# Peptides against a protein of PDB entry 5EIB, part 254

Target 1, 366 residues: chain A of PDB entry 5EIB
Amino acid sequence: VDLEPGTMDSVRSGPFGQIFRPDNFVFGQSGAGNNWAKGHYTEGAELVDSVLDVVRKESESCDCLQGFQLTHSLGGGTGSGMGTLLISKIREEYPDRIMNTFSVMPSPKVSDTVVEPYNATLSVHQLVENTDETYCIDNEALYDICFRTLKLTTPTYGDLNHLVSATMSGVTTCLRFPGQLNADLRKLAVNMVPFPRLHFFMPGFAPLTSRGSQQYRALTVPELTQQMFDSKNMMAACDPRHGRYLTVAAIFRGRMSMKEVDEQMLNVQNKNSSYFVEWIPNNVKTAVCDIPPRGLKMSATFIGNSTAIQELFKRISEQFTAMFRRKAFLHWYTGEGMDEMEFTEAESNMNDLVSEYQQYQDATAD
Target 2, 366 residues: chain A of PDB entry 5EIB as posed
Amino acid sequence: VDLEPGTMDSVRSGPFGQIFRPDNFVFGQSGAGNNWAKGHYTEGAELVDSVLDVVRKESESCDCLQGFQLTHSLGGGTGSGMGTLLISKIREEYPDRIMNTFSVMPSPKVSDTVVEPYNATLSVHQLVENTDETYSIDNEALYDICFRTLKLTTPTYGDLNHLVSATMSGVTTCLRFPGQLNADLRKLAVNMVPFPRLHFFMPGFAPLTSRGSQQYRALTVPELTQQMFDSKNMMAACDPRHGRYLTVAAIFRGRMSMKEVDEQMLNVQNKNSSYFVEWIPNNVKTAVCDIPPRGLKMSATFIGNSTAIQELFKRISEQFTAMFRRKAFLHWYTGEGMDEMEFTEAESNMNDLVSEYQQYQDATAD

## One batch from the design tools (peptide; made by RFdiffusion4, then SolubleMPNN)

Design b2_p24_3_s4 (from b2_p24_3, 9 letters changed)
Fold by OpenDDE base, seed 1:
Structure b2_p24_3_s4 (fold): chain B 366 residues (1-366), chain A 24 residues (1-24)
Amino acid sequence: as target 1 above (366 residues)
Amino acid sequence: SKRDEFLAKENEKVEKALAYRKAL
């Protein structure tokens, strides 16, 4: 789905364009122009029914519909505005299904789009209310991984999207292959989301290796486990050491000893015990899938629900506030029929979310 | 539910914005 035809043509002409049904391409003509209001209320609202018709058709063809997965950017107009409109409409029609998102957070290091803080704040407001689980994929973190860890001098969107793809493949492993842990979206939500609003996840992936170092590294379970808990391997620009994990899931892939995985997972929890809440027992879950990712012998994917994710929302809020105090660019949104009050409501709800994370960070066992 | 109330308000906002656009 896009408000621009050219993006869909690029997907269709791409190496994997044939995996999608032609009838499942829904696109507009005008685009959103990086404006959330165009995505949500005008251009997107005119297109949303055509998307819902496709969603209904595909849902009716499912033997067992678990829920929905949306991949979108929060900095743009289409992914943010129309994506959140679509979530709202799907949630209304399918209230008993899981809503999962892969939400790409904007970064000034990756994009010069001035209005990204507005689009992100308005989107986060919608995600807080209408999603059950949201993987926060932060372009800030992706850029930093590409530059510092992968030793890419000039990271491209292709390099960032490779990390996104690896992460998405990792977190969906339990849904796609036989396993005991998180075998469905609902079990994932039950294990990962202790409080309804606190459903924003910090994903991570291991191994992250520079092309020059790949030839010389043995992949071991201890190394994967250590890298997976390293703050530098998080796909959200937050330091887990500045908060506490509410819940964690680890998904190992490849032929390895389950005993060795369990031992290493216990060791890393013990080393990082100060960074877990003590009042959620058995808050770390581990899965092993014998099928490695393509091109690797083994991998580990991390899913963290951490109170440190408030750092991401604080960054967006600070950028939002800097613009909104001056009413900068608001006429682009109000011209689409939005009220300035909607910005204030979205800012307030995001600040409430930050406060909720802080409350649970500071909570002690009674 | 709180969610249903939220969704109802969001639908009203969408309808209002669409009406505004048609009036321009």
Scores: peptide ipSAE 0.540, ipTM 0.936, DockQ to the pose 0.774
Fold by OpenDDE base, seed 5:
Structure b2_p24_3_s4 (fold): chain B 366 residues (1-366), chain A 24 residues (1-24)
Amino acid sequence: as target 1 above (366 residues)
Amino acid sequence: SKRDEFLAKENEKVEKALAYRKAL
């Protein structure tokens, strides 16, 4: 789905464009122009019914519909505005199904789009209320991984999207292979989301290795486990050492010893015990799939529900507040029929989310 | 439910914005 036909043509002409049904390509003509209000209230609202018709048709073709997965950018108008409109409409029609998102967070290091803080804040407000699970993929973190860890001098969108793809492949492993922990979206939610609003995940992937170091690196369970818990491997720009893990899932892939995985996972929890909440027993879940990802002997994917994720929301809030106090660019949103109060509501709800994460970070066992 | 109230308000906002655009 896109509001720009040229994006859809690029997907269709791409190396995997043929994996999608032609009838499932829904697109507008005018684009959102990086404006959330165009995506949510005007251009997107005019297109949403045609997308819902496709969603219904695909849902009816499912033997067992678990829920929905949306991949979108929160910086752009289409992904943020129309994406959150779609979530709202799908949630209304399918209130008992899981709503899962891969939400790409904007970064000033990657994009010069001035209104990204507005689009992101307005989107986070919707995600807090209407999603059950949200993987926070932060372009800030992706850029830093590409530059610092992968040793890419000039990270491209292709390099960032490679990390996104690896992460998405990792977190969906349990859904794609039988007999795994978190074999469905609902089981994942039950294991990962202790409180309904605290459903924003910090994903990570291992191994992350620079091209120059690949030949010298042994892929071992200890190395994967160490990387997976390293703050530098987080796909969200927050330090897990500044917060506490509410819940963790670790998904190992490849031929490895389950015993060695369990030993290393116990060791990393014990070493990092101060970074876990003590009042959620058995809050780390581990899965092992014997099927490695393509081109690797083994991998590990991390899913963390950490109170440190508030650093990401604080960054967005600070940028939002700096711009909103000046009413900068607001006329582009109000001109689409949006009220200024919706900005204040979205800012308030995001700040409430930050406060809720902080409350659970500071909570002790009674 | 709180969710139903949120969705109802969201629908009202969308309808209002669409009406505003048609009036311009």
Scores: peptide ipSAE 0.541, ipTM 0.936, DockQ to the pose 0.775
Fold by OpenDDE base, seed 2:
Structure b2_p24_3_s4 (fold): chain B 366 residues (1-366), chain A 24 residues (1-24)
Amino acid sequence: as target 1 above (366 residues)
Amino acid sequence: SKRDEFLAKENEKVEKALAYRKAL
């Protein structure tokens, strides 16, 4: 789905464009112009019914519909505005299905779009209410990984999207292969989401290795385990050491000893015990899939529900507040029929989410 | 439910914005 036709042509002409049904390409003509209000209330609202018809048809063809997965950006108008409209409409029609998102967070290091803080804040408000699981993929963290870890001098969107695709492949491993822990979206939610609003995940992937060092690096279970818990490998720009893990899932892929995985996972938890909440017993889940990723002997994917994720929301809130206090660019949103109150409500709900994460960070076992 | 109330309010906002655009 896109409000721009050129995106659909790029996907269709791509190496895998033929895996999608031609009738499942729904697109607009005008785009959202990086405006959340155009995506959510105008251009997107005119297109949404055509998307819902496709969603219904595909849902009816499922033998066992678990839920929905959306991949979108929060900085752009289409991904943020129309994406959250779709979430709301799907949630209304399918209230008992899991809503899962891969939400790409904007960063000033990666995009020159000035209104991204508005689009992100308005989107986070919708995600708090209408999703069950949200993987926070932060463009700032992806850029920093590409530059610092992968040693890419000038990271491209292609380099960032490669990390996103590896992470998405990792976190969906248990859904795609039989006999795994978290084999369905609902089981993942039960293990990862202790409180309904605290469903924002910090993903991570290992191995992350520069092209120049790949040939010299052994892939071992200890190295994967250590790297996946390193703050530098988090795909959200938060330091886990500034918060506490509520829940963690680790997904290992490749031929390895389950015993060695369990030993290393226990060792990393014990070394990092101060960064876990004490009042959630057995809050770390480990899965091993014998099938490695394409081109790797082994990998590990990290999913963290950490109170440190509040750093991401604080960054967006600070940028939002700086513009909103001046009413900068606000007329582009109000001109689409939005009220200024919707901005204040969205900011308030995101600040409440930050406060909730802080409350559970500071909570002790009574 | 709180969710149903939220979704109802969001639908009203969408309808209001669409009505505003048609009146321009």
Scores: peptide ipSAE 0.541, ipTM 0.936, DockQ to the pose 0.768
Fold by OpenDDE base, seed 3:
Structure b2_p24_3_s4 (fold): chain B 366 residues (1-366), chain A 24 residues (1-24)
Amino acid sequence: as target 1 above (366 residues)
Amino acid sequence: SKRDEFLAKENEKVEKALAYRKAL
């Protein structure tokens, strides 16, 4: 789905364009112009019914619909505005289904779009209320991984999107291969989300190796385990050492010893015990899938629900507040029929979320 | 539910904005 036709042509012409039904390409003509309100209230609202018709049709074709997975950016107008409108409409029609998102967070290091803090804040407000699971994929963290770890001098959107795709493939492994831990979206939510509003995850993927070092790297369970818990490997721009893990899931892929995985997972938990809440017993879940990802002997994917994710929301809030205090660019949103009050509501709800994460970070066992 | 109340308010906002656009 897009508000611009040119993106659909790029997907159709891509190496996997033929896996999608032509009728499932829904697109507008005018775009959102990086404006959340155009995506949510005007251009997106005119298109949303056509998207819902496709969603219904595909849902009816499912033998057992678990839920929905949305991939979107929070900085742009279409992904943020129309994406959150679509979440709201799907949630209304399918209240008992899991809503899962891969939400790409904006960063000033990657994009020059001045209104991204508005689009992100307005989107986070919707995600807090209408999603069950949100993977926070931060463009800042992706850029830093590409530059520092992958040794890419000038990271491209293609390089960032490669990390996103690897992560998405990793976190969905248990859904695609029966008999695993977290084999459905609901079981994942039950294991990962101890409190309904605290459903924002930091993902990570291992191995991450520079092209020049790939041929010299042994892939071992200890190395994968160490890398996926490294703060530099997080695809959300927060340091897990500044918070506490509420819950963790690790998904290993490839032929490896389950015993070795369990030993290494125990070792890394013991080494990082200060970064876990003590009042959630058995809060680390491990899965092993014998099928490696394409081109790798083995991999590990990390999913962390950490109170450190508040650093991401604080960054967005600070940027939002700096613009909103000046009423900068608001006329682009109010001109689409949006109320200024919605900005203050969204800011307040995001600040409440930060406060909730801090409360659980500071909570001790009784 | 709190969710139903939220969704109802969001629908009202969308309808209001669509009405505003049609009036311009």
Scores: peptide ipSAE 0.522, ipTM 0.933, DockQ to the pose 0.767

Design b2_p24_4_s1 (from b2_p24_4, 13 letters changed)
Fold by OpenDDE base, seed 4:
Structure b2_p24_4_s1 (fold): chain B 366 residues (1-366), chain A 24 residues (1-24)
Amino acid sequence: as target 1 above (366 residues)
Amino acid sequence: SRAEYLAKLNEKVEKALAYRESLR
């Protein structure tokens, strides 16, 4: 789905374009112009019914519909505005199905789009209410990984998207292979989401290795485990040491010893015990899939529900506030039928979410 | 008080457990 035709042509002409039904390509002509309000109330609202017709058709063809998975950007107008409209409409029609998202967070390091903080804040407001689980894929973190860890001097969207694809493949491993932890979206929510609003995940993938060091790095379970829990390896620009893990899932892929995995996972928990909440029993889950990802002997994928995710929301909130106090570009949104009150409500709800994470971070049994 | 703090903590834990059970 897109409000612009050019992106759809790129997907259709791509190496995997033929795996999608032609009738499932729904697109507009005008685009959202990086405006959430155009995506949500005007251009997106005109297209949403056509998307819902496709969603219904595909849902009816499912023998057992678990839920929905959306991949979208929160910085643009289409992914943010139309994406959140679509989530709301699907939630209304399928209230008993899981809503899962891969939400790409904007960064000034990656995009010069000035209004991204507005689009992100307005989107987060919707995601708090209408999703059951959201993977926070932060362009800030992706850029930093590409630059610092992968030693790419000028990271491209292709380089960032490679990290996204590896992460998405990792977190969906348990859904794609039988007999795994979190074998369905509902079980994932049960294990990862202790409270309804606290459903934002910090993903991570290991190994991440620069081309110059790949030949010298042994892929071992201890090294994967260490890298997976490293703050520099998080796909969200948060330091887990500044918060506490509510829940963690680790998915190992490849031929390895289950015993070694369990030992390393126990060791990392014990070493980092101060960074876990003590009042959620069995809050770390581990899975091992014997099928490695393409081109790797082994990998580990991390899913963390951490109170440190508030650092991401604080960054967006600070950027939002700096613009909103100046009423910068507000006329672009109000001209599409938005009220300034909706900005204030979205900011308030995101700040409430930050406060909730902080409250659970400070909650100790001692 | 410590007692009030622990009571609030227990309420949070109970809500978390109840929510998890509601998803099963």
Scores: peptide ipSAE 0.027, ipTM 0.425, DockQ to the pose 0.018
Fold by OpenDDE base, seed 5:
Structure b2_p24_4_s1 (fold): chain B 366 residues (1-366), chain A 24 residues (1-24)
Amino acid sequence: as target 1 above (366 residues)
Amino acid sequence: SRAEYLAKLNEKVEKALAYRESLR
């Protein structure tokens, strides 16, 4: 789905464009112009019914519909505005189904789009209320991984999207292969989301290795485990050491010793015990899939529900507040039918979310 | 620093606003 035809043509002409049904390409003509309000109230609102018709058709064709997965950016107008409109409409029609998102957070290191903080804040407000699970894929973190870990001098969108794709492949492993932990979206929610509003995940993928170091790196369970819990490996720009893990899932892929995985996972928990909440029992889940990802002997995917995620929301909030106090570009949004009150409500809800994470970070078992 | 980052963001916003005002 896109509000621009050229994006859809690029997907269709791409190496995997043929995996999608032609009738499932829904697109507009005018685009959102990086405006959330165009995506949510005008251009996106004109297209949403056509998308819902496709969603209904695909849902009816499912033997067992678990829920929905949306991949979108929060910095743009289409992914943020129309994406959140779709989430709302799908939630209204399918209130008993799981809503899962891969939400790409904006960064000024990656994009010069000035209004990204507005689009992100308005989107987060919708995600807090209408999603059950959200993977926070932060362009800030992706850029830093590309530059620092992968030693890419000038990270491209292709480099960032490679990390996104690896992460998405990793977190969906349990859904795609039988007999795994978190074999369905509902089980994932039960294991990962102890409180309904606290459903924003820090993803990570290992191994991440620079091209120059690939020849010298042994892929071992200890190295995967160490990298997966490294703050520099998080695909959300927050340090887990500044918060506490509410829940963790680790998905190992490849032929490895289950015993060694269990030992390393126990060791990393014990070494980092101060970074876990003590009042959620059995809050670390581990899965092992014998099938490695393509081109790797083994991998590990990390899913963390951490109170440190508040650093990401604080970053967006600070950027939002700096613009909103000046009423910068507000007329672009109000001209599409938005009220300034919607900005204030979105800011308030995001700040409440930050406060809620902080409350659970400071909570003790006593 | 975070303060320097916010200052740089504010400068970008001001430049963008000034540019838009110049187009009016």
Scores: peptide ipSAE 0.016, ipTM 0.376, DockQ to the pose 0.026; fails the geometry check
Fold by OpenDDE base, seed 2:
Structure b2_p24_4_s1 (fold): chain B 366 residues (1-366), chain A 24 residues (1-24)
Amino acid sequence: as target 1 above (366 residues)
Amino acid sequence: SRAEYLAKLNEKVEKALAYRESLR
């Protein structure tokens, strides 16, 4: 789905474009112009019914519908505005199905789009209410990984999207292969989401290795385990050491000893015990899939529900507040039928989420 | 129980949020 036709042509011409049904390409003509309000209330609202018809058709064809997965950006107008409209409409029609998202968080290191803080804040407001699971993929963290870890001098969207694709492949491993932990979206939610509003995940992938060092790096379970818990390896720009893990899932792929995995996972938890909440028993889940990802002997994917994720929301909130106090570009949104109150409500809900994470961070078993 | 603990924790969070709202 896109409000621009050119995106659909790019997907169709791509190496995997033929895997999608031609009738499942729904697109507009005008785009959203990086405006959430155009995506949500005008251009997106005109297209949403056509998308819902396709969603219904595909849902009816499922033998066992678990839920929905949306991949979108929060900085743009289409992914943020129309994406959250779709989430809302799907949630209304399928209230008992899991809503899962891969939400790409904006960063001024990656994009010069001035209104991204508005689009992100308005989107987070919708995600708090209408999603069950959200993987926070932060463009700032992806940029930093590309630059610092992968030693890319000028990270491109292609480089960032490579990390996203590896992570998405990793976190969906248990859904795609039989006999795994978290084999369905609902089981993942039960294991990862202790409180309904606290459903934002910090993903990570290992190994991440620069091209120059790949030949010298052994892929071992200890190295994968160490890297996946490293703050520099998080695909959200948060330091887990500034918060506490509510829940963690680790997904190992490849031929390895389950015993060695369990030993290393226990060791990393014990070394980092201060960074876990004490009052959620068995809050670390480990899965091993014998099938490695393409081109690797082994990998590990990290999913963290950490109170440190509040750093990401604080960053967006600070940027939002700096613009909103000046009413900068606000007329672009109000001209599409939005009220200033919707901005204030969205900011408030995101700040409430930050406060909830902080309260759970500071909570003791007393 | 875990459920009782989580309920108490939720109550603490709700009280904190209500207090914050009262300061607006």
Scores: peptide ipSAE 0.026, ipTM 0.579, DockQ to the pose 0.026
Fold by OpenDDE base, seed 3:
Structure b2_p24_4_s1 (fold): chain B 366 residues (1-366), chain A 24 residues (1-24)
Amino acid sequence: as target 1 above (366 residues)
Amino acid sequence: SRAEYLAKLNEKVEKALAYRESLR
C-alpha cells in the first residue's frame, strides 16, 4: 500500500514482486508529502476503504487468522499517517486479532525531513493504543550499525533495508516454522508483553560482519550470543545498560547444540543480571530453528522488551517539543483537518509511556 | 551528543521555515 504509484512499480519489478497478487497493490496518486495528517485524514482516508476491502478478502481466505503485520515508517506521511489509520480501522474490525508492527523510527542522520518528529509522535500515540507488538527499528541505530559495525562509509537506504529484512526474517522465524517457542503472534505477546502499553521491542540480529571480515569470522554460538546482547547491535538507538529488560526472546537458526545455546544464554543472563528485572520470573525465552537463513550457517535474532526503549521515545519527544513550542509547520497538519490538540495529546501519551517504563525500571521485588 | 543532535535539528527547522517563507 502506498499513496504514491511509483513505489508499487518498484515492488513489482523487484525480485519478489511476483509473489504478491496484483489486486493487492493499493495505491493513491497524490502522496502524503511527509505529512501525517494527509496520510491520516485526507489522502489516506480516501484510500483506506480500498485497503480494508483487500484486508477483508485476504483475511477470509485464511484458515486461521492470527493477526496482522504492518511494516511502515514513522517519519513519512503514508507509513505514519495512513499506516496508523489502517491499524485503527483493522483493530476496530478485528479487535480479537493481534496487531504487530515493524515501525521504522526516523533519524536526522538518515533523513532531512524536518517534520519527522511530528509524524513519529503522532504515530507512537496510535501505536500505544492500537498495537499489541511493535518492533522499533530505529534508522539511527541502523545507520550506526552500518557505519561502525559493517564499515560502510556512506550507508544507503538499501543497506538499512538489508538490516530490516534480516531482522524481520529472524523475528518471524518462529511463526514460519512449526513446533517453536512463540509459534504464533499471541504466544509472542504473552511471553514478551507483561504490561499492555509496554509492547515496544528492541530487535537485534547476529551475525553482523563487515564485508572485509566475513571470510575470517567463525560463526559460533558464543559469538552470536555475545553479539546479540551487545548494545551496539541493537536496532533501536538505546543502551540496554541504561534500563532493565522486562522480557527477552532469542531465536537461533542453524545446526547447533541446544545444550550449547542454553549454556550461553544462561551465561549471558548471569553476566547481565543487573540489566534484567528480578520480579519477572523466566523472562528470557530461547528458540532454536534447525534451518539457517540464506547465506549463513547460523544466526541469532534478539527481541528485547527493555525499559531503555524510553531513550528512543525521549529523543523523539525532545525533537517534537523543539518544533512544537515554535508552532513550526502546524498549519500543514491543521489544514488537513487535524486538531492542534492532537499534538498535545500525542506528546502527553508518549511522555506517559516514558514514565511508565521508568516506573517499572525502578520497581523492586521488595 | 544529544545537545548537538537537537542543535542540528533546530538548524534544519530554521532552514526549512526560511525556505517556505521564501516561497510566499
Scores: peptide ipSAE 0.000, ipTM 0.256, DockQ to the pose 0.027; fails the geometry check

